# Peptides against a protein of PDB entry 3ZN8: the designs that were tried, part 25

Target 1, 125 residues: chain A of PDB entry 3ZN8
Amino acid sequence: LEEYDKIQKKMEDVMEGKGKLTLRDVYAQIIALRKMGPLSKVLQHIPGLGIMLPTPSEDQLKIGEEKIRRWLAALNSMTYKELENPNIIDKSRMRRIAEGSGLEVEEVRELLEWYNNMNRLLKMV

## One batch from the design tools (peptide; made by RFdiffusion4, then SolubleMPNN)

Design b1_p12_6_s1 (from b1_p12_6, 7 letters changed)
Fold by OpenDDE base, seed 5:
Structure b1_p12_6_s1 (fold): chain B 125 residues (1-125), chain A 12 residues (1-12)
Amino acid sequence: as target 1 above (125 residues)
Amino acid sequence: SALLQLITDFLR
């Protein structure tokens, strides 16, 4: 719980423009969530989620859980420098990450695109 | 919360 609270606070500071979101921060957050159990249990611990989002079906939860596992595999295949500065990930690095994680290059690209979209969102807040 | 925003964007 204490580790989770520290990660959450750091994420709040980033959203307030006090820091930069990195893939290291994303990785740490996913790991903290995984300690709470499967995605279904994680969602139950998020205050107000049931009001803001429709309750996912069991099939949607399974798909989401698989997506998390795949993204963790990609993140585990990144170097520290790549996690801290994902903008250095070129086509060669992306291919290496895909090969190391057992993913398609397109799946690694999707993770990076999500990260870029998140950073755009944080700049608008 | 920052966590909710992360998850919402992740699930999109």
Scores: peptide ipSAE 0.107, ipTM 0.692, DockQ to the pose 0.380
Fold by OpenDDE base, seed 2:
Structure b1_p12_6_s1 (fold): chain B 125 residues (1-125), chain A 12 residues (1-12)
Amino acid sequence: as target 1 above (125 residues)
Amino acid sequence: SALLQLITDFLR
């Protein structure tokens, strides 16, 4: 719980423009959430989610869990420098990460695109 | 919350 609260606070600081979200922060947050249990349990602990989003179907939860697993594999295949500065990940690095994680290059690209979109959204808040 | 946005974008 304490680690989770620290990560939440750091994310709030990033949303307030007091920091930058890195893939290391993403990794730490995923791990903290995983300590709460499966995605279904995590979603139950998020206040207001049931008001903002329809309850995901069982199939959507399974897809979400698989996506989290795959992204964790990609993150585990990144260097510290890449986790701190994902913008240095070129095509060669992306291919290495894909090969090391057993993913397609497109899946690694999707993770990086998601990260970039998330950082853009956080800067708009 | 940032977490909610994170999860929502993960599921997309």
Scores: peptide ipSAE 0.110, ipTM 0.701, DockQ to the pose 0.411
Fold by OpenDDE base, seed 1:
Structure b1_p12_6_s1 (fold): chain B 125 residues (1-125), chain A 12 residues (1-12)
Amino acid sequence: as target 1 above (125 residues)
Amino acid sequence: SALLQLITDFLR
């Protein structure tokens, strides 16, 4: 709970333009969420989510869990410098990360694209 | 919440 609150505060600071979201922050948040249980349980603990989003199907939850697992493998294959500064990840680094995580390069690219989109979204709020 | 936004974007 304490670690979760620290991560939430960090995310709030980013949303307020007081900080930069890094892949380290993403990693920490994913780990904190996973400590709450399966994605289905995590979603149930988010106030208002059931009102704002349709309840995901069981298949969507399974796909989401697998995607989280795969992205964690990618994140675990990154260097500290890459986690702090994802913009340094070039094609050579993506290939290394993919090979180290057992993923396709495209899956690593998808993670980075998601991260970039998230950062854009947070800057707009 | 930032968490909700992260999850929402993740699931899209």
Scores: peptide ipSAE 0.109, ipTM 0.702, DockQ to the pose 0.384
Fold by OpenDDE base, seed 3:
Structure b1_p12_6_s1 (fold): chain B 125 residues (1-125), chain A 12 residues (1-12)
Amino acid sequence: as target 1 above (125 residues)
Amino acid sequence: SALLQLITDFLR
């Protein structure tokens, strides 16, 4: 709960323009959520989700869990500097991360694209 | 919620 509250506060600060979302923050958030159990259990504990989003199918939950596992492997293969500033990740770094995580380079690129899209969305709120 | 947006975008 305490780690979750710290992450929430940091996310609020980022939403207020007082901070920047990094891949370190993403990693910490994923780990905090994983402590609550499988994605299906986590989603059940998010207030208002059932009102704002249709309940994911079992197949969508399985795909989501696999994606979380793969992205955690990628994040675990990143350096601290890369986690704090993902914009430094070039083709050579992406290849290293992919090789270290057992992923395709395209999957690492997808994670970085998602992160960039998330940062854009947070600036619009 | 920023968390909800994170999860929603994550699952897409």
Scores: peptide ipSAE 0.111, ipTM 0.701, DockQ to the pose 0.389

Design b1_p12_6_s2 (from b1_p12_6, 6 letters changed)
Fold by OpenDDE base, seed 5:
Structure b1_p12_6_s2 (fold): chain B 125 residues (1-125), chain A 12 residues (1-12)
Amino acid sequence: as target 1 above (125 residues)
Amino acid sequence: SALLQLISDFLR
């Protein structure tokens, strides 16, 4: 719980423009959430989520759980420098990460695109 | 919350 609260506070500081979101922060947050149990249980612990998002079906939860597993594999295959500064990830690094994680290059690209979109949103808030 | 936004964007 204490580790989770620290990660949440850091995420709030990033949202307020007091920091920069890195893939290390993403990784830490995913791990903290995973300690709470399966995605279905995690979602139940997020206040207001049921108001903002439709309740996912069991199949959607399974798909989401698999996506989390795949993204964790990609993140585990990154170097510390890549996690701290994902902008250094070129085509060669992306291929290495894909090979190391057992993912397609397109799946690694999707993670990076998601990260870039998050950083764009954080700058607009 | 930042976490809600992160999860929302992750699931989309």
Scores: peptide ipSAE 0.129, ipTM 0.707, DockQ to the pose 0.387
Fold by OpenDDE base, seed 1:
Structure b1_p12_6_s2 (fold): chain B 125 residues (1-125), chain A 12 residues (1-12)
Amino acid sequence: as target 1 above (125 residues)
Amino acid sequence: SALLQLISDFLR
C-alpha cells in the first residue's frame, strides 16, 4: 500500500507537469497493480472505474493480463538508461529487447508507442 | 486519476 501511494503521488506530479513519466515509472506502477491481484481485482479496487468504463469481458481481461505479462518481459529486457530515457531506443535496441523478451519487434514498438501516447496525454492535462 | 488514465490507455 505504501509503495502504491508513492507511485500514485509520482503519477499525480507528472500529470501536474512537475515530473516526467518514464518506463521505470510505468514498470513500478504495473508491478504495484499486479500485487493487488489479477487485472479484474485491480479494476474493482479503482473507485469510479466501474462507472466511467464498461466492465471488461472475461476475455478482455485475459487479453489484458497477457499483454501486461508481455510488456513486463520487454521492460525487464531494457537497460536502466532505456527505462529512464525511452527515446534512445532505436531499431537495434528494439530488436535486442524483443529477442531478450521473446517478443516480436512490433510488440516492443507497441509498448513504446503506448508510452509516447501516455506522455502526450499527460502533457495535455 | 493518473492511474485510471494509464489503465484506460493500456486497455485501449
Scores: peptide ipSAE 0.132, ipTM 0.714, DockQ to the pose 0.411
Fold by OpenDDE base, seed 2:
Structure b1_p12_6_s2 (fold): chain B 125 residues (1-125), chain A 12 residues (1-12)
Amino acid sequence: as target 1 above (125 residues)
Amino acid sequence: SALLQLISDFLR
């Protein structure tokens, strides 16, 4: 709980423009959430989610769990420098990460695109 | 919350 609260506070500080979200932060957040249990249980602990999002179907939860697993594999295949500064990840690095994680290059690209979109969103707040 | 945005965008 304490570790989760620290990560949550750091994410809030990033949302307030007090910091930059890195893939290391993403990784830490995913791990903290996973300690709470399956995605279904995690979602139940998020205040207001049930108001903002319809309750995911069982199939949507399964897809979400698989996506988390795949992204964790990609993150585990990144170097510390890549996690701290994902902008250095070129096509060669993406291919290495994909091969090391058993993913398609497109899935690694999707993770990076998501990260970039999140950082853009955070800069608008 | 930042977490909600993260999860929402993650699930999209």
Scores: peptide ipSAE 0.131, ipTM 0.710, DockQ to the pose 0.385
Fold by OpenDDE base, seed 3:
Structure b1_p12_6_s2 (fold): chain B 125 residues (1-125), chain A 12 residues (1-12)
Amino acid sequence: as target 1 above (125 residues)
Amino acid sequence: SALLQLISDFLR
């Protein structure tokens, strides 16, 4: 819980424009959440989610768990420099990450696109 | 956290 609280505070600072969201921050948060148990248990601890989002089906939870595992494989294949500054990830780096993680390049692109969208949203707040 | 909500939304 202490690690989770530290990560949450870091995310709040980023949301307030006091910092930059990195893939290292994303990685750390995913790891902290996974220590709480399966995705179903994690989602139960997200304030307001049960009000804003319908309860995921068992199949949706399985798909979500698999996607998290794939993204973690990609993140584990990145260098510290790439995790801290994902903008340096070019086509050559994406291919290396994909090969090292056993993913398609498109799956690595999806992760990076998600990160870029998140970072754009955080800059607008 | 807002990030968790966004991750959850993306995983759906």
Scores: peptide ipSAE 0.138, ipTM 0.704, DockQ to the pose 0.454; fails the geometry check

Design b1_p12_6_s3 (from b1_p12_6, 8 letters changed)
Fold by OpenDDE base, seed 1:
Structure b1_p12_6_s3 (fold): chain B 125 residues (1-125), chain A 12 residues (1-12)
Amino acid sequence: as target 1 above (125 residues)
Amino acid sequence: SELLRLIAEFLR
C-alpha cells in the first residue's frame, strides 16, 4: 500500500498541475492494483466507481484483464527514458517495443494514445 | 483515484 500511496500523491500533484503523469507512474499503479487481485477485485476497491460506472460483465472483465496483460508486456519492453517521457517513442521504438512484447505495433500505438488522452483529461481537472 | 477511474473506464 505504500507504493499506492506514493502514486496517489503523485496523482494529486498532477491533478493540481504540479506534476506530469508518466508511463512509469501508470505502470507502478497498475502493478500496485494488480496485487489486490484480478480486475474484478481491483474495481471493487475503487471508491465511487460502482456508482459512476455500471458493473462490467464477466466478458468485459476478461477483455480488460487481457488488455492490462498486453499493456504490461509493452511497458516492460520500454526503456526508462521512454517510460518517463513517452513522447520520444517514434516508429522505430514502437516497432522494437511491439516485437519485444509480442504485440502489434498498433497495440503499442493504442497504449500511447490512451496515455496521451489520460494526460489531457488530468490537465482538465 | 482519478487515474483508476480513467483506467477502468477505458478498459470497459
Scores: peptide ipSAE 0.097, ipTM 0.673, DockQ to the pose 0.486; fails the geometry check
Fold by OpenDDE base, seed 4:
Structure b1_p12_6_s3 (fold): chain B 125 residues (1-125), chain A 12 residues (1-12)
Amino acid sequence: as target 1 above (125 residues)
Amino acid sequence: SELLRLIAEFLR
């Protein structure tokens, strides 16, 4: 899809240090990938993944698919300001997001921790 | 992309 190509280009620009990755960007990327079908099909479209990572089992794919669903629920429960600047998400916001998404607060924290780690990595690239 | 790989790796 043309939209997917645009998002991919944006992600490449971010990886090149030309931009900042936000949760909005993550959300957009996930949505674009989801249009390709289930996680198994999505992974087939990621160059080099099959070379560097062992092929996930069916159970692992199911777990991953559920994780994506849960993270999307969390992202859908965030405000635009939170998506653009996740650093503003305090304990009160995390609780609201968790309640709105039907997740545990710990799962929202996990998403934010992953994002923070990802952003740290991107700053080193 | 490397980003997609990292996302996939984490979700795995």
Scores: peptide ipSAE 0.100, ipTM 0.673, DockQ to the pose 0.417; fails the geometry check
Fold by OpenDDE base, seed 2:
Structure b1_p12_6_s3 (fold): chain B 125 residues (1-125), chain A 12 residues (1-12)
Amino acid sequence: as target 1 above (125 residues)
Amino acid sequence: SELLRLIAEFLR
């Protein structure tokens, strides 16, 4: 709960323009959420989800859980410098991360694209 | 609400 609260506070700081979301923050958040159980249980604990999103099917939950697992593998294959400043990840770094995580380069690119989109959204709020 | 946004974007 304490780690979750820290991540929530960090997200609030980012939303207030007091900070920047990093991949380290993403990693910490995923780990904190996983302590609450599988993705299905995590989603059940999120108030208002049923209003914002339709209830995911079992298949969608499985896909989401697998995606989280793969992204964690990618994150675990990154250097500290890359986690703190993902913008330094060029094609060479991306290929290394993919090889180290057993992922396709496109999957690593997808993670980075998601991160960039998330940061843009957080800056707009 | 922010966690919801993260999850929504993650699942997208």
Scores: peptide ipSAE 0.094, ipTM 0.673, DockQ to the pose 0.406
Fold by OpenDDE base, seed 5:
Structure b1_p12_6_s3 (fold): chain B 125 residues (1-125), chain A 12 residues (1-12)
Amino acid sequence: as target 1 above (125 residues)
Amino acid sequence: SELLRLIAEFLR
């Protein structure tokens, strides 16, 4: 719980300062959450989650954990400029990132699509 | 929280 509160505070500070979520911010959050253990353990520390989200099955948690690992591989293959401004990532950059991370280009695209959707959501809130 | 929203979208 204490670690969760620290993560939230850091995220709020970042969002207040930049006004925009970057992939660097996403990376930092994922790493911070990983310190709490597996995804199942992380989710247990989120207040109100049981009300807002259905409790995922063990299989769903395993799939989610693998997805996090794959996305971290992609993020680790990005340049600092790409992490700060993902909009510069063109087809050539996506291919490089995919090759460097051992992922399919489609998986890198999925990460970027998620990021774009997140930014849209944050603007509507 | 922003973190909760992030996780919700990630799991979707």
Scores: peptide ipSAE 0.092, ipTM 0.666, DockQ to the pose 0.389

Design b1_p12_6_s4 (from b1_p12_6, 8 letters changed)
Fold by OpenDDE base, seed 1:
Structure b1_p12_6_s4 (fold): chain B 125 residues (1-125), chain A 12 residues (1-12)
Amino acid sequence: as target 1 above (125 residues)
Amino acid sequence: SALLRLLTEFLR
């Protein structure tokens, strides 16, 4: 709970323009969510989500869970400097991360693209 | 919540 509150506060600070979301923040958030159980259980604990989004199918939950696993592998293969400043991840770093995580380079690129989109979304609030 | 946004974008 304490870790969750710290991460939530960090996200609020970023949304208010008081900080920057990093991949370290993303990693911490994913780990905190994973402590609540599988994605299905996590979604059940989010008030209003079931009203705003259709309940994902079992297959969608499995796909989401696998995607989380793969992204955690990528994040675990990043250096501290890369986690704090993902913009330094060039093609060489991205290839190293992919090789170290057993992922395709395109999957690492997808994570980075998602991160960039998330940062844009948070700044628009 | 920021969490909902993260999950929503993650599931896209």
Scores: peptide ipSAE 0.116, ipTM 0.698, DockQ to the pose 0.412
Fold by OpenDDE base, seed 5:
Structure b1_p12_6_s4 (fold): chain B 125 residues (1-125), chain A 12 residues (1-12)
Amino acid sequence: as target 1 above (125 residues)
Amino acid sequence: SALLRLLTEFLR
């Protein structure tokens, strides 16, 4: 709970323009969520989600859990410098991360694209 | 919540 609160506060600071969201922050958030249990249990703890989003099917939950596992593998294969500054990740670094995580380079690229989209979204809100 | 936003974009 304490780790979750720290991450939430940091995300709030980033949304207020007082900071930058890093992949380290993303990693910490995913780990904090995983401590709450499977994705199905995590979703149950999000206030208002049941009103805003349809309840995912069991198959959708399985796909979501697999995606989380893959992204954690990629994040675990990154250096501290890469987690703090994902913009330094070039083609050589992406290939190393992919090889270390057992992922395709395209899956690592997808994670980085998601991160970049998230940062753009957080700056607009 | 910041978490809801993260998950919403994660699941997209």
Scores: peptide ipSAE 0.102, ipTM 0.689, DockQ to the pose 0.384
Fold by OpenDDE base, seed 3:
Structure b1_p12_6_s4 (fold): chain B 125 residues (1-125), chain A 12 residues (1-12)
Amino acid sequence: as target 1 above (125 residues)
Amino acid sequence: SALLRLLTEFLR
């Protein structure tokens, strides 16, 4: 709960233009969510989600859970400098991260693209 | 919720 509140405050600060969301923040959030249980249990505890989003199928939940696992492997293979400043991740760094995590380079690229899209979304709110 | 948005974009 305390970790969750810290992440929420940081997200609020970023939305107010007082900070930047980093991959370290993403990592901390994923870990906090994982402590609540599987993705299926986490989604059940989010008020209003069932009103805003269609209930995911069991297959979609399994795919989402596997994606979380893969992204955690990628994040665990990043340096602190890369987590704080993901824009420094070039092709050489992406390959190293992929090799260290057992992922394809394309999966690492997908994580970075998602992060960039999230930062854009948070700045529009 | 920022968390809800993050999860929504995560699942896409």
Scores: peptide ipSAE 0.103, ipTM 0.696, DockQ to the pose 0.413
Fold by OpenDDE base, seed 2:
Structure b1_p12_6_s4 (fold): chain B 125 residues (1-125), chain A 12 residues (1-12)
Amino acid sequence: as target 1 above (125 residues)
Amino acid sequence: SALLRLLTEFLR
């Protein structure tokens, strides 16, 4: 709970224009959520989600869990400098991360694109 | 919540 609260506060600070969300923060958030259980249980703990999103099918939950697993593998293959400053990740770094995680380069690129989009959204609020 | 946004963008 304490780690989750720290991550939430950091996300709030980033939304207020204080600081920057890093891949280290993303990693910590995923780990904190995983402590709550599988994605299905995590989604049940989010008030209002059932109003904003249709209840995911079992297949959608399985796809989501697999995607989380793959992204964790990629994050575990990053250096501390890359986690803190994802913008330094070039094509050579992406290839190394992909090879180290057993992923395709495109999957690493997708994670980085998602991260960039997330940071943009957080700054717009 | 920031968490809801993260998950929504993660799952889309």
Scores: peptide ipSAE 0.099, ipTM 0.689, DockQ to the pose 0.389

Design b1_p12_7_s1 (from b1_p12_7, 6 letters changed)
Fold by OpenDDE base, seed 1:
Structure b1_p12_7_s1 (fold): chain B 125 residues (1-125), chain A 12 residues (1-12)
Amino acid sequence: as target 1 above (125 residues)
Amino acid sequence: SELLRLIAEHLR
C-alpha cells in the first residue's frame, strides 16, 4: 500500500507537470501491481463491481505475465541513466539491452514505444 | 573487444 501510494503520487505529479515519468517509475509500478495482483481481481472483491468488469481469461493472464517478465528483464538490463532518461537509448544501447535480457531488439523497442505512449498520455491529462 | 565496447556503453 505504501509503495502504491508513492507511485500514485508520482503519477499525479507527472500529470500536473511537476515531474517526469521514467522507466524507473514504470519498473516500480510493475512490481507494485504484481504484488497487489491484477486490479481486476481486486475490484472483483468489491460488491457490485465484479459483474461490471470483464475478467481476463487464464490464457490472457499468462500472456500478460510473460510480457511483464520479459519487460522486467529488459529493465534490469538498463543502466541507471537509461532508466531515468529513456530517450538516450539508441540502437546500440537497445541491442545491448536485448542481448543482456535475452530479448529481440523489437521487444525492447516495443517497451520503449509503450513507455513513450504512456508518458504522452500522462502529459495530456 | 565487444566486451569493452559494452562496458564503455554502460559507462556513458
Scores: peptide ipSAE 0.031, ipTM 0.565, DockQ to the pose 0.021
Fold by OpenDDE base, seed 4:
Structure b1_p12_7_s1 (fold): chain B 125 residues (1-125), chain A 12 residues (1-12)
Amino acid sequence: as target 1 above (125 residues)
Amino acid sequence: SELLRLIAEHLR
């Protein structure tokens, strides 16, 4: 719960322009999510919401888990500077991260793109 | 060595 609150506060700060989302924050979110389990299970504990939200299939959960695991591998292959300032990740760094994590460069690119999109979204709110 | 390169970049 404490970790979740920190993440929420960070997101709020970013939305208010008081900071930026980093890949370290992303890492923390992923870890927190894994600890809590699927969001669907969390939402099921909220009266009224569990009925309206479709639960992902077991296969979808597995696919999602694998993707998260791969992203964690990429994140674990990044330097502290890269995690704090993802914008410095150029093609060379991306290739290194991919090689170090056993991922394809495209997978690292996808992670970064996801991050960028999320960061943009937070800034627009 | 790729390993050395990786180490060097990790320390950068």
Scores: peptide ipSAE 0.030, ipTM 0.571, DockQ to the pose 0.022
Fold by OpenDDE base, seed 5:
Structure b1_p12_7_s1 (fold): chain B 125 residues (1-125), chain A 12 residues (1-12)
Amino acid sequence: as target 1 above (125 residues)
Amino acid sequence: SELLRLIAEHLR
């Protein structure tokens, strides 16, 4: 719960333009969510996103859990500088991260694209 | 060693 509160405060700061969402924040959120529930529940608490994400079925949750595990592997293969400033991640860094995590480069790219989209969305709200 | 390189990069 304490970690959840920290994440919420960080999200509020980002929404107010006082902070920046980083992959470190994403990492913390994923860890917290594995304890608290699916990411969709956290996103529902972000003011203005109003995204009625449907409640996933049990099978969808399992698929999502595997995806999260893969993303955690990627995040664990990133440097602290990359986690703080994901924009520095070029093709060479993506390949390294993929090799270190046992993922395809495309999977690392998907994570970064997701992050970028989320960050843009938070800035627009 | 590629492994050592990866470790060194992770620690940066």
Scores: peptide ipSAE 0.024, ipTM 0.555, DockQ to the pose 0.025
Fold by OpenDDE base, seed 3:
Structure b1_p12_7_s1 (fold): chain B 125 residues (1-125), chain A 12 residues (1-12)
Amino acid sequence: as target 1 above (125 residues)
Amino acid sequence: SELLRLIAEHLR
């Protein structure tokens, strides 16, 4: 719960323009979610919400878990400076991260694109 | 060397 509260406060600060979302924050969120289990499963136990939420199939959950695992490998191959300032990650850094994590460069690019999209979305709220 | 490049990138 303590880690969850920290993440929530961080997200609130970012939404209020008091900070920025970094890949370090993304890493922390992924780890917290993995400890709690799939949020979808947690939400299914909340009366009234479980009926309205589409339940991912077990196969979809497995695919998602594998994707998260691969992203964690990429994140673990980044320097602190890269995690804090993902915008410095150029083609050379992406290739290094990919090689270090056993991923394709395109997978690293996908992670960065996802991050950029999330950051844009948060700034719109 | 590749190692020196990696170190340089880490310190950069």
Scores: peptide ipSAE 0.041, ipTM 0.582, DockQ to the pose 0.021

Design b1_p12_7_s2 (from b1_p12_7, 7 letters changed)
Fold by OpenDDE base, seed 2:
Structure b1_p12_7_s2 (fold): chain B 125 residues (1-125), chain A 12 residues (1-12)
Amino acid sequence: as target 1 above (125 residues)
Amino acid sequence: SALLQLIADHLR
């Protein structure tokens, strides 16, 4: 309960412009979401979203789970400084992270791009 | 947000 409350508060603070979403926050969120199950099921219970999210197929869930596992490997290969300030991650750092996690550099770049997009989205809300 | 609260409640 306390962990979830912390994540929620952090997300709210970011949305209110009182904080910054970090990759550490992303990591915590991913872990929390994995414990909850498919977010799509949660979203389907929200009245008024007007978007009928299709139930992902089992194959789509597996693909998503694999992607998350790969991203977690990347996150686990980052330094605390990188997790707290992802903007410092340059090509050299990306390569190191990729090598340390057994990923392609492009996969690390994809994670960072996703993070940047999420951070922008949260600031707009 | 109500959405975040819903997610948090579901996670609890």
Scores: peptide ipSAE 0.023, ipTM 0.540, DockQ to the pose 0.093
Fold by OpenDDE base, seed 3:
Structure b1_p12_7_s2 (fold): chain B 125 residues (1-125), chain A 12 residues (1-12)
Amino acid sequence: as target 1 above (125 residues)
Amino acid sequence: SALLQLIADHLR
């Protein structure tokens, strides 16, 4: 409940232009998602959406879980300053994060790109 | 938005 309210408030603040989504917020969301299970299962309970959203196969769930694990490793290799201000992550920081997490630099870049896209989307909703 | 509420509910 506490995580829920915090995430909701943060998302609302971002939508109102009173703040920005951070990677710390992303971390919290990922942890919450892992506790609650796949978002797709929740969406399937929405009338009308269950027909449009394909149920992920077991293989797709495993792939998604592995990706989340890898992203968590990257996030755990970031400093608090980087988590709060991802825009400071330059090539040197990205390489350090990749090495510390056992990821390719491109995977860290993918996470940052996803974050940027998500932050933009929240401002548009 | 309804989408945010859904995400929030999932994260609850």
Scores: peptide ipSAE 0.019, ipTM 0.555, DockQ to the pose 0.125; fails the geometry check
Fold by OpenDDE base, seed 5:
Structure b1_p12_7_s2 (fold): chain B 125 residues (1-125), chain A 12 residues (1-12)
Amino acid sequence: as target 1 above (125 residues)
Amino acid sequence: SALLQLIADHLR
């Protein structure tokens, strides 16, 4: 959809060094994808993914859906400044976000690590 | 989408 296409264009710009990916961008992408239906349906919209990666089981899809829901709770507990510049999130901020979202600090750290890995991936492509 | 690719990697 329109929102999805806008996010994809921004990701292309980031990969070309014309911008940076933020957690706000991640949030917008997740919301746009969820509007398309269950995670199983979302993955089907990625050309070649089914060829490159094994199709997850129904149980794995449910686990993934729950993980996304939990990450959205964490993202909803972040400030605008944190979403735009996740590097400012220290231990105190992580604890606040965890408490606000009903998550463990380790799960918030996992989201941030995932974000960092995404940025590394975008720089390598 | 790089985001979906990374999600898929975590689901494996």
Scores: peptide ipSAE 0.045, ipTM 0.623, DockQ to the pose 0.359
Fold by OpenDDE base, seed 1:
Structure b1_p12_7_s2 (fold): chain B 125 residues (1-125), chain A 12 residues (1-12)
Amino acid sequence: as target 1 above (125 residues)
Amino acid sequence: SALLQLIADHLR
């Protein structure tokens, strides 16, 4: 709960233009969510989400959990500098991260694109 | 959480 509160505060700061969300923050958030249990339980704790989103099937939840585990592997293969400033991750770094995590380069790219989209979204809200 | 919402959106 404490880690979750920290990341929420960080997200609020970013939304207010007072900070930058990093992959380290993303990592902390994912870990905090995993401690809450299965993704299905996590989603149930988000106010309004159960109303706005169709309840994912059990298979979709499993796929999502696997994807999160794969992203964590990628994050664990990043350097501190990369986690703090993902913009420095070029093709060479991305390949290294992919190889170190046992992922395809495209999966690492997907994580980075997701991160970029999230930052854009947070700045627009 | 915006992060959670984005995760949920990506899982769809």
Scores: peptide ipSAE 0.049, ipTM 0.632, DockQ to the pose 0.387

